# Peptides against a protein of PDB entry 3WG5, part 172

Target 1, 218 residues: chain A of PDB entry 3WG5
Amino acid sequence: LAKNIVYVAQIKGQITSYTYDQFDRYITIAEQDNAEAIIIELDTPGGRADAMMNIVQRIQQSKIPVIIYVYPPGASAASAGTYIALGSHLIAMAPGTSIGACRPILGYSQNGSIIEAPPKITNYFIAYIKSLAQESGRNATIAEEFITKDLSLTPEEALKYGVIEVVARDINELLKKSNGMKTKIPVNGRYVTLNFTNVEVRYLAPSFKDKLISYITD
Target 2, 218 residues: chain A of PDB entry 3WG5 as posed
Amino acid sequence: LAKNIVYVAQIKGQITSYTYDQFDRYITIAEQDNAEAIIIELDTPGGRADAMMNIVQRIQQSKIPVIIYVYPPGASAASAGTYIALGSHLIAMAPGTSIGACRPILGYSQNGSIIEAPPAITNYFIAYIKSLAQESGRNATIAEEFITKDLSLTPEEALKYGVIEVVARDINELLKKSNGMKTKIPVNGRYVTLNFTNVEVRYLAPSFKDKLISYITD

## One batch from the design tools (peptide; made by RFdiffusion4, then SolubleMPNN)

Design b2_p19_8_s4 (from b2_p19_8, 11 letters changed)
Fold by OpenDDE base, seed 2:
Structure b2_p19_8_s4 (fold): chain B 218 residues (1-218), chain C 218 residues (1-218), chain A 19 residues (1-19)
Amino acid sequence: as target 1 above (218 residues)
Amino acid sequence: as target 1 above (218 residues)
Amino acid sequence: MDPRKLGKVELPVLGYSKP
């Protein structure tokens, strides 16, 4: 019986147009191989809103389930990372990770103070993040509070509040716990039941370009 | 006598495709108004090489002088920011700023260690940064050492070594000191002598989009 | 090297360690 393939790839650092390219490349590889799913090990402090929205759209257009896994311990799906997670087919977190802190700012003033986003922008992102939560059947109230209270949650809290689906220590535990779960958003118009029985795990390395861009951005 | 206009805009944070859009927007506004120059107050820790190269090209295609001003004190033109500065018509730095640290990396490994760029990539950027320095009549040896030694310089050192043209505390001092200077690269095929006599300074604010994207990346 | 391939090169952002 041909083993179902699960791809695992890492995305670390700020969310940028390059991060979109990484998501697109990784998902495309997994799509071409008709993988059961791709797991993205995500560690991001935030990033660009436009790139974030493009990434969410790319995930939603995926022909396969995309699992966002906040990993390793100490990682975060902060700000833009939270939006990406909420736009995905399944969210998992490792112990010692965090999610949230989504308050939009317009940047920093010359004195280093935060320039607050005007209410119009904040309200736009509130509506957007709530839509992601609602579409995925996740907690829209907490999604709003990620902005309005700049709330951050532990994996245990996020699970308890229905923001995420799985707490897992590693890929093996994630596969075990998510086996038989239904995707929180559709894949090609259908909710998919994940089948991680008799799967081959394939790790996708950063491309030469990914390595170069990450090097230049770090 | 119609006052010459000098635009001032701020670009802060990582160099990305969005940063290109900011440069393009700001320079286009200044071009449309036939400004004497635009000053970009730059504070960047680095960013994407592709975006950097596009920004350099956009500056070199500018119909008006583009002055890169590393500002405020504490700011840097680090990594990609150094390339952008070297591609500009004039470089200024405020006291307490820095320039350099241009060593390309391929990113960070899972353990947080730097993945070194292969010699081919490093050599490409050495050739590129040296070309920018040579084209602008700036110190190509130091430009190379920004990569080979990952060198960073103070404003005083950068001025002394012929990497930059001006040390200035603020926009007024910059305008005063750069008045009568010749651009280090051509504007529309000609080296321009800057005329900051009887100028109106116009500050360009970030667009709504600029503010939104900056907020999400922070 | 195709400049488009350089589009994948990021220049290191000195990680502002948030204090």
Scores: peptide ipSAE 0.023, ipTM 0.237, DockQ to the pose 0.104; fails the geometry check
Fold by OpenDDE base, seed 5:
Structure b2_p19_8_s4 (fold): chain B 218 residues (1-218), chain C 218 residues (1-218), chain A 19 residues (1-19)
Amino acid sequence: as target 1 above (218 residues)
Amino acid sequence: as target 1 above (218 residues)
Amino acid sequence: MDPRKLGKVELPVLGYSKP
């Protein structure tokens, strides 16, 4: 029996291998408690493609729905954050947030200029982001344009274009609006209808290691 | 006038953006002092491709020779470490070290299995590693086989096959053997003959941040 | 501004030996 519990955890900053560990830990806790879902409050400028792909895989392997919530106002799911969102069971955004800007890069030169990815890599990520959108029934054309045009969208635009499912000001509005929605990807091979009736919200704190890593990466 | 100074610094662990910062800091210090060279004692299992490529670029932009020394015995220049070495002005290895195993991966699954890189990415890194070898006058066939066969070599094999320039037990033997060698790539557009006659060896310590990152990544 | 904050997807990992 799914416990009427929804976990909420925050992931902020660059997407790295440590971010993967955070996702894994948070999802594992929620899985162990047979939560109705976990909501990840996401604020990221982007990060590493490898870590991103691992996070997407971890979400897709989750035994419970994983909801990405771009939060608070002023936050973004930029670059890697967009891929993670598109790989999740539900995407929500708060007003004043953004999603997109997914052009892959090799890195930054010493002068801070972007080292562009070769076309082969760019094309790989175009195919990948489109697959995530298609698999989740989200707008694959816009997903491609997140790369090809380096497009960024507001929550309202993202909702309108079928990139995300919910615009919500806070967790309470998110739970209210997403109640009765089906997951955009399967959980254990089945699309799950979210049941947020009389749920307890439990917040997960970052580990000491998470705090230390955040301190180092800032 | 090049000061008769050789800097030595240690870089250990995964190749990340923080590793780039270490390389940049160490090389910058040595450049500022117009050192004859900097020796980087390298021990790495590998790491991120972006960070690796940035490190290679930073080495190639160096105003002084950068020598990669796989050290101490038991250390490796695995994966990303091999690329970094191949991008450097001179490669040395201590007995009991290894180089190679350069197959790109997307990451690790939850069960610890390797997520293979798609052929397009693998082919990109084959082209890249071969270019590094060719530009440095090192064995491009073996460089390719570091990926295609996931080949690892001993110092003696690497020397024999023309992958590296020196096998040395310690810094003193390295300086002795590399004295009078030409850099394998240009410094400021010119191949430099190393002059290690009557040089002072100066060791650079890791920063507090470097120590903290190492503690977190271990 | 740390150029790492520009919000781009970085390249995949090169294989490393897990201890």
Scores: peptide ipSAE 0.032, ipTM 0.497, DockQ to the pose 0.653; fails the geometry check
Fold by OpenDDE base, seed 4:
Structure b2_p19_8_s4 (fold): chain B 218 residues (1-218), chain C 218 residues (1-218), chain A 19 residues (1-19)
Amino acid sequence: as target 1 above (218 residues)
Amino acid sequence: as target 1 above (218 residues)
Amino acid sequence: MDPRKLGKVELPVLGYSKP
């Protein structure tokens, strides 16, 4: 009997290899229990591009739907977070959150100035983000502008432009609004209709390792 | 019947998110066929730390032994390649190869000079590489010196110091010498004795995507 | 923190020093 379980976990902070471990662990737990979906409450200012790409790959390999929920109000899916969202089965945002600002940089100089990526790198990420948008049936023009214009959108704008699927104030509203939606990318090669009827919500806590590394990276 | 199959695949160039995809694909194929092991012929000058960490994690999650083979002669497991090797079930090197040079950097300045990582980042990677060495029963002192001294070793030195397990000229010699060895890290929670008696060697070719991205990153 | 600064994917290619 497919257990009517939805997992919820939080990922906060910079996107790093550790963030990948968090995604992998949380998704694996939800997969093992044959959950209807996992919701990742995401709040990130960005991070490493390679970690981001690995997270996207892990989401795409998930045996269950992975919903990225930009939450709570005041949170963002900035930079790497936008790529992750665009690579997911469904994107939701809470009111008062933001998405976008995806221009790649090589880093910061000693004076705190941005070291710009060469055009070759920028073009690579433009192609990549457009691919994610296209594969998920989302707005590839806006996805490109997240890089070329360093554009940031509100939830309402993102919904209007077809970047995201749901604006929701909380988990209950998210489940209600996303019930009956099809995943924007396949799960095990098939587009899945989300069924959140009579689901049990199960919250996953960060592991001890998750807490420790977050403490070290802050 | 556990098929007496050993897969061999090549990974060459910079360690990136794409390299992770290669590892994941190759290991997954070998897992699906219940291979005795997969040998990855590795030649890398280094790459991204987060991609490296994800590759290590993927290796550690493998259902079959993953052997890193620094090959052919003239190849290296430099920087990120060293971490990957230290995270694997067995390390082999061909004569005329090298391993080491693991100091993290933030990147290159506009003038081509190295931007040094702050001590906090360097210390993180020291702890990480030492953990990999310790978990695999390899020389943690040398692993640290790969960072602190930017040390590089020959195959003979690496074997002597207990960094690697095998020096082999080719796949046949590798299989012969590693036959009966225990994996240096667990496979599915158990240390496995490698059995390369009467094995069929099956070579995996790069996917079209693998070839295309290698062409773009070169 | 300028929200624009937050969004940049630090591609720290933690390049390991080429020997």
Scores: peptide ipSAE 0.039, ipTM 0.242, DockQ to the pose 0.303; fails the geometry check
Fold by OpenDDE base, seed 1:
Structure b2_p19_8_s4 (fold): chain B 218 residues (1-218), chain C 218 residues (1-218), chain A 19 residues (1-19)
Amino acid sequence: as target 1 above (218 residues)
Amino acid sequence: as target 1 above (218 residues)
Amino acid sequence: MDPRKLGKVELPVLGYSKP
């Protein structure tokens, strides 16, 4: 019997290969238990493009809906976080959060200045982010502008422009608002209607390794 | 009796001499079994030009149709991957994938900046990519722009512009949509009509060597 | 073109999405 369970896990900090491991672990646990969904409380300033792309793939390969929830207030799905969100089955944001600023860079110079990505790389990510938006039925024009204009949006703006699906203050409000919504991308090839009626919310704690790595990368 | 078999194999990561070995192995297995086709699930950020050219030749020498499928969502046939795709019998893309960004470079400097290829090399690859597109009846103007403008496309754009033949969410949809399509280049000197009616899908796993090399190159 | 020169040509597309 499919457990009437929703998992909630937190991913905070820079997107790295270790962040991929966190996503993979969390989603795998929820898959094994045939959860209704997993909600990932995301707070990231960005990170590595390679890790981001792997995370997006892992989400898209999920056997259950993966909801990206930009939470708590003050959090962001910045840069890499926006791509991750756009690759997910549902995006929610808490009031006082942000999304966007997706322009790729090569890194930072010794003086802390951004080393600009060549047009080749920028255009690649424009196509990539547009694809994520289009596939999920989200605003591809705004997705492009996250790069070309370094655009950042509030939850209200993101909702208005069709970038995200839900603004919610907490997990309970998120579950309430997203109940009956269809996933924006398929789960196992099918768009799923979320059912959060009488769900058990189960929080997944970060592993010791997750905590240690987050501590080192912060 | 020709086996009603379609092979599916994955090639992920940077295009290298080892990637050539993967292509060769996969195609050879499918040839030996007289498969209807092999589908290569491709996800690559690019790689070496020499390896790419060898892969293209190996595909073109295939005794069976080779379908390049940019998969899963979030994947790309970037740079070298685009050339490989354009050299294949059929190109498919999953939603949320990308193709393009084909400008050659000499490498990266110590500061991570791209070392530009001289005009002679760039022009060589312009001619090469145009030839691949023209021979396959695909959009040679866009193929050129993959280099000259570092253009990248979504699946929908690539389909619209006549760069690719299929947008499909999964293998089943790919088989369904490509059933009855003609190969874009000849197989053993003949354009083949794909027959995917009641096919057995057989997945080829990467060898241990393939896994190890992919792990090292990631 | 010397084919050996082509062996040095790269076609990569990787980068960082850092703020």
Scores: peptide ipSAE 0.028, ipTM 0.273, DockQ to the pose 0.095; fails the geometry check

## One batch from the design tools (peptide; made by RFdiffusion4, then SolubleMPNN)

Design b2_p20_1_s1 (from b2_p20_1, 9 letters changed)
Fold by OpenDDE base, seed 4:
Order: C-alpha cells, then structure tokens, then sequence
Structure b2_p20_1_s1 (fold): chain B 218 residues (1-218), chain C 218 residues (1-218), chain A 20 residues (1-20)
C-alpha cells in the first residue's frame, strides 16, 4: 500500500558525484517508505556530464515517481539540470525559473572563456537528450535546440512546447495540479497515475555531509 | 498584526555576495518585526550574476513585501540591479534614475574591453529575465531587450512600458502612490495589497561590516 | 566514456551583469 506520503528534498548547486549521492539517498529513503512520490526541488546551474548521466539512470531506476520541481522562483534547471528533468517522471517549474542551455563544453579556459566540445561530443549529447525527450513523450526538437541553440525557456514556454508538465508556485499547487497525471516515464515498467489526494508531505533535510560539501563547492 | 511599520534600507554599489548578506539582513529584520514592507533604496551599476540570483531568491522568499526603489535621483538599477528589481514585489524609480542594460559579460579584458558572454549564457539570462518579468506581470519583451539590445530606460519609459509600477520623488510620495497597490509577486503565496496609511518609517543603517566592505570595494 | 570530463553548465558563476 503506497503510503499517502510525498517526500520533498532540495538539491541545489553544481551537479557532481556528490549530487548523485544526494539523489540516491533521497530516492532510496522515499522508496523504502513506499512513498507516492518524491519531489526534488532542483536549483542547479549544471555540472558534470558523467554525474548527470548517473543521476538520470538513478531516477529511471526509481521504484517511485521522481518529480523534478525547478524551485524556488529564480532557480534553474540549467544545463545538466535539464537532462535530469527530462529523465524524470514529471517536470514542474515555479514561475520565475528557467530550463535549458544544454550545450556541452570541455570546461573554461584560464581567461574564463568556454572551451567548446568537439562535434563528436556535441552530437552524442544531442542524441542523448533527444532520447530522454522521446522516452518521456516530451518535445525532442526543443530538447535538441537546448543544445544546438543553447536555448533556455521560461516555465510558460516550456509548458507550451511540451518540455514540462506543470507550472506551480509551491508544493501544494504542484500536488494539486499533478494529481491524476500519469508519469511521463515508467515506474517499474508501468506508467503510474499520481495520487496526491490527502497526502502527507515529508521534507528530507540534507545530511551534514551534504551541507558541508555544498558550503565548500558554493 | 502587521505593524504599521515600513522599513527603509539603502543598498549601494556592486552586487556581490556581500550585497546578498545586506539584503538578507535587512529583509530579515523587517520580517522579524512584521513590517508592512521594506523599501530598498537601490543604486547599483550591477555586479555578479550569482549574487544577483541569490538576492532575487531571497526577495521572493520574503515574508513581507520588498519594494525596490531606484533612488536617489542619479541612481541606477543597472544590469544586475534590473534583475533584482524585476524579482521584487514592487518597483519604484525616482526621477533622474535609470533601469536596464542587462547583457551578461564574462568580465573585462586587461585593456578594459568587455569579454562577451557566449550565446549559451546570454540565452540563459534572457530566459531568466523573461521569467522574472512574466512572474511579476511586467513587460517580458522589454526585459528581453534589456539584454538583446542592452536597453536602458528612464522612469517614465519604464512605467509606460510596464516594467515598473511607481515613479516617486521620495519615500513619502512612494508610500502615497503605492498605497493600495497589490504586490506584483506573491508574499507567502498571496498577492498583498500594500497598506501605507499612517505608517511609521524606520530606517535601517548599514552595519559596520557593511560600511567597511563598501569602503573597500568602492 | 564520452561523458568523462564534459561539463554541462550554464556557466553563470563567473558572469558579471554589470554596466560599463
């Protein structure tokens, strides 16, 4: 019996191996309690591609729906964050947030300029992001343009173009709007209808380690 | 019971992590006293994007209305300051001030020339600034043009185009004109009607630290 | 292997939004 429990956790900052650990921990906790879903409040400028791909895999392997919620207002699911969102069961955005800008780079030069990724790498991630979009029934053309044009979208645009599923101001509105929606990817091989009627919201706090690393990396 | 108190604080200079601390401190004080609002007299040429985004988030998380007042005459909400304003509950400008010029840059070269931001970054901030405008019911087209055209506006233009809400010469006129206005973004999830009838104005002074850092960075 | 060393970042941390 799925508990009428929805977990909420925050993941903020650069996507790194540590971020993977956060996702894994949070999802695992929610899985263990047979939560109806976990909502990850995501605010990220992006980060490492390898970590991102691992996170996507972890989300896709989740025993419960993972909702990526770009929150709070002013937050972004930028770059790697977009991939993560596209790999999730549902994407929501708060007003005043953004999604996109997914072009891979090799890093920054000494002068702060971007070191461009070679076409081979760019094409790889184009294929990858398109696959995420296609798998989730989201706009693969826009997903590609997140790379090829380094496009970024508002919540309204993202919703309009079929990149995301929900625009919501807060958790309560998110729950209200997403209630009865089907997940955009399977949970354990099945598309799940979200049931957020009379749910308990449980907030997961970052571990001490999470706080420390965030402090060091910020 | 909201005290009939309005706080006023000044934030001047470059937007940095320290500026975030100032915003946080000032808003926190006003929150603690259940002020009707806080007015931030803002005069900035801009600054760091990360600090700006954090400030926007802090404003949006405020338990009380945060009014950005571009003041005094001759001041600007330039660049990062525009974003901050667009993220606030109400924008006012004094005559002789300006707003806009929001194009992101990577910095300055040794010769003082601008190092242009790559399209990826520019597009990110276009989406971001548009989202702020849309969320606040302000002119998203102009917001975009603050970047794409590096547009700057007078108070009259900004009001005309629906970027700001008030033109006022001083705090008293601001209070008078904004009395009865609804916030352009929610306060704790609700649009608040400002009540500035028979209010006490309390001025917050910069901390010693604020003064010192401002002195060092100016 | 193709993802190793790749950064997918908006890169706004070093950005300045400042008037000349």
Amino acid sequence: as target 1 above (218 residues)
Amino acid sequence: as target 1 above (218 residues)
Amino acid sequence: SKSKGIIIDAGYSPLELERK
Scores: peptide ipSAE 0.067, ipTM 0.327, DockQ to the pose 0.100
Fold by OpenDDE base, seed 5:
Structure b2_p20_1_s1 (fold): chain B 218 residues (1-218), chain C 218 residues (1-218), chain A 20 residues (1-20)
Amino acid sequence: as target 1 above (218 residues)
Amino acid sequence: as target 1 above (218 residues)
Amino acid sequence: SKSKGIIIDAGYSPLELERK
């Protein structure tokens, strides 16, 4: 029996293998408690592509809805963060946040300049991001342009273009607005109608390890 | 007498000599049990060309149908994975997956940039991939473009263009949709009609060695 | 063998998806 519980956790910083571990841990906790959903407050400039792909897979394998919430104001789901969001059951953004800018790179030169990825890699990620968008019923054209045009959007633009589902100022508004929405991808093979009526919100704190690693990677 | 058994196994990560060993082991188990088919859930960014070619040969020598299933969502049959798929008896893809990007390279430079293969090698693989497509009655033009244009496709595109045979969300849907399909290449010299009526699905777990190697190669 | 030493890899492992 699903409990009227919604977990909320924060993931901030670069997307790395450790970020995967955070997602996995948080989702597992929520799954074990048969939560109605987990909301991940996300703020990332991006990170590693491999870690990102693993995170997307973990989200899509979740037994409960995973809501990506770009939060707080000033935050971004940039680059890898956009892929993660597009792979999730629902995307929300707070006012003053951004999403997009998804062009893959090979890294940075010693002077901090971008080393461009070859076309084959760029095309791979175009197909990948389009697939994420299409599967979730989100705007695949815009998803492609996140790469090809380095497009970035405001919450209002992202909502308008069908990239995201909710603009919300805080968790309470998010719960209110998303109540009764169907997940954009299946949970256990079925699209779930979110029920946020009379929910208990439980915040998951980062572990000590999480805090330490975040400190080191900043 | 063929048993109403379908084996399912997972192969994830880079294509190497060890990946060949995995394919060989899994297929051998299924052959020994006279299974109706084996489904290989594949997620790979690619890998070594020599290993890939050996895997293709092993699949084509199989005494039972080998179905390549690009799974789960977020997975890819990229590069070497595409060749493997094209060499198989049936290709399926889950939503949110990709296939293609097959241009050969000599490796990566110290800065992570691609070292391009010479034209003679590229042309060799163009001929090879076209042959795989033609033999399996799949789109050879697209197969070529996987190299020449570094093309990557979504499941829906791949289906539309005749690269793959099935889009399925899970094993059950795959079995349902592929039931009654003929293999795209022969099994023991004959095209086999798949019979997935009242089948027992048996999952093959990776060996301890498989898990360890996967961990190291990630 | 023409296939020896050739890599057919999308190469996403070393890739970064990060905005400056």
Scores: peptide ipSAE 0.040, ipTM 0.319, DockQ to the pose 0.095
Fold by OpenDDE base, seed 1:
Structure b2_p20_1_s1 (fold): chain B 218 residues (1-218), chain C 218 residues (1-218), chain A 20 residues (1-20)
Amino acid sequence: as target 1 above (218 residues)
Amino acid sequence: as target 1 above (218 residues)
Amino acid sequence: SKSKGIIIDAGYSPLELERK
């Protein structure tokens, strides 16, 4: 029996147009191999809204389940990372990670102060994040509060409040806990039951370009 | 029995004069083939007011029903996109999409701040958007609030408040749900009952020019 | 570091009104 493959790839750093390219590449590889799923180990402080929205679309257009795993301990799916997670088929978090703090801003002033987004933009992203939560059957009230209250959650809180699906210490525990779970959004128009029995875990290494950009943006 | 044809075309990106040309081309093709309808998969952050108004007129002058479908998940009919939708024969939204945030602005200052439109212009567009809503039997109060409160809605909210007609995950579900519905505004002076039984879905691909402009405006 | 996540809406194009 051909072993099912689960791909694991890491995305770390700011969300940019290059991060979109990373998501696209990783998901495409997994799609081509008809993988059971791809797990994206995510660690981001946030980034660009346009790139984030493109990434969410790419995930939602995936031919296979995309699992966002906030990993390792100390990592975050902050700001843009939360939107990406809420747009995915399954969210997992390791102990010692965080999610939330999603209020949009226009940038930073020369003195380092935040330039606030006008209400028009803030309201747009409130609707957007609530829509992602509702589509995936996750807590839309909390999703809104990620913006309106700058709320951040621990894995335990996020699980309790129905923001995420899994708390897992490592990939093995993640696979074990999520085995038999249905995706929170459809894959190819259908909710997929994850099959992580007899799977081969295959790690996708960052390309040279991935390493270079991570180096420059860090 | 000759299969009825439903055309599906995508319009993505900023609303510009080129977007008008895309609408015109797509609708013209569908008109020439006496299609049952054309579905425009819309994903836009907004754009130019003049182009928007021309697009609304082109839709309202269509010889066939024009369905605006905010698609795929993560897409929006923001700002100008909302006006276009409100001017159409039927609005559908996929889960994870948004609509609204329609306050007009003059542009952005060098420091990235919004240059507000004078009250005269704002009032003009309040009247305009309310007129679109009233003409189509959609919620004019909410349409006004898209401007006055910079309101944005999820598909569920938009459906609940009578802004849109359909929430659908894909084209097949859209066709199924909208089959037998009457258009919200007239086609050739009459409210048309949509017939999506035994239809052939035909996708209109973006022209090379469409691809190029999308690439440049992204 | 409480680095508040950065979301920069670089793609938002509100309804722009040019004076005819």
Scores: peptide ipSAE 0.054, ipTM 0.325, DockQ to the pose 0.155
Fold by OpenDDE base, seed 3:
Structure b2_p20_1_s1 (fold): chain B 218 residues (1-218), chain C 218 residues (1-218), chain A 20 residues (1-20)
Amino acid sequence: as target 1 above (218 residues)
Amino acid sequence: as target 1 above (218 residues)
Amino acid sequence: SKSKGIIIDAGYSPLELERK
């Protein structure tokens, strides 16, 4: 019996146009192989808003479920990472991770102080993040507070408040707990029930280009 | 029985003179083929006011209904995009999209701060956006607040407040829900009842020029 | 003439969504 494949890939660091390329490549590979799902192990402090929005769109256009897994312990889906998670088919977090702190900024001044975004931009992203939460049936009030209060949550809090779907220590526990769950957004117009009863896990590695760019940006 | 044709085209990115050319080309093709309507999948952060106003005029001069569809999820009809939508024959939004944030600016300073438009310009666009809303029978109070409060809305809010007409997940749902609706502004001096009962959907692709310019502007 | 040079943009391209 041909085993269903679940792909696992790691995306770590700042969200940039290159991060978009990584998402696109990984999801495309998983789509081509008709994977049951792809799990993205995400660890990011945030990054560019435009890249984030493109990534969300790419995830939502996926032909297969995309699971964002905030992993390993100590990782975060901070700022842009939270938007990406809220735009995905399922969110999981490992113990010891965090999510939130989503207020947009224009950057940092020379003294390290934040240059605040104007209200126009802040309000835009409030509407945007709320829309992601509402579409996915997640807590839109908390999503707003990720911006208005720069709120950050633990996995337990995020689960409790209905921001995420799974707390899992590793890939095996994630597969077990998410087995039989419906995606929080549609895949090709339909909500998919995840089937992880007979799966082979395949890890995707960074391309040579990915490694090189990651090396330069670090 | 000759199937009525509905064209679908994508317009993404900043609103510029080139965006006008895209609208003009797409609408012209649909007009020439006597399409039942054209659906423009719109995703824009905004852009130039002059280009926006030209686009609105081109839409309003269309010989066939022009439906603005804020799509895909994560997309926005932000700023200039809102004006374009309000000037169209029907507005639809996908879940997870946004509309609003319409305050005009002169640009950004070197430090990223907004250069405010003078009151004269702001008031001009308040009057303009209200006129678009009034002409189309949409919520002019909210339209004004898109500027005065830099308000942004989810699809559900926009529908609730009478800013848009349809929330739809995809083209098929859009066609189903909008079937039998009257255009919100006239086509050739008459309000048209949309007929999507027996239609063929045809997608328009970007021209080579469109692809090249999009590549350069990215 | 009033629309010339005016920007109606959300301006999210230069924005950073990053933690401190």
Scores: peptide ipSAE 0.064, ipTM 0.345, DockQ to the pose 0.095

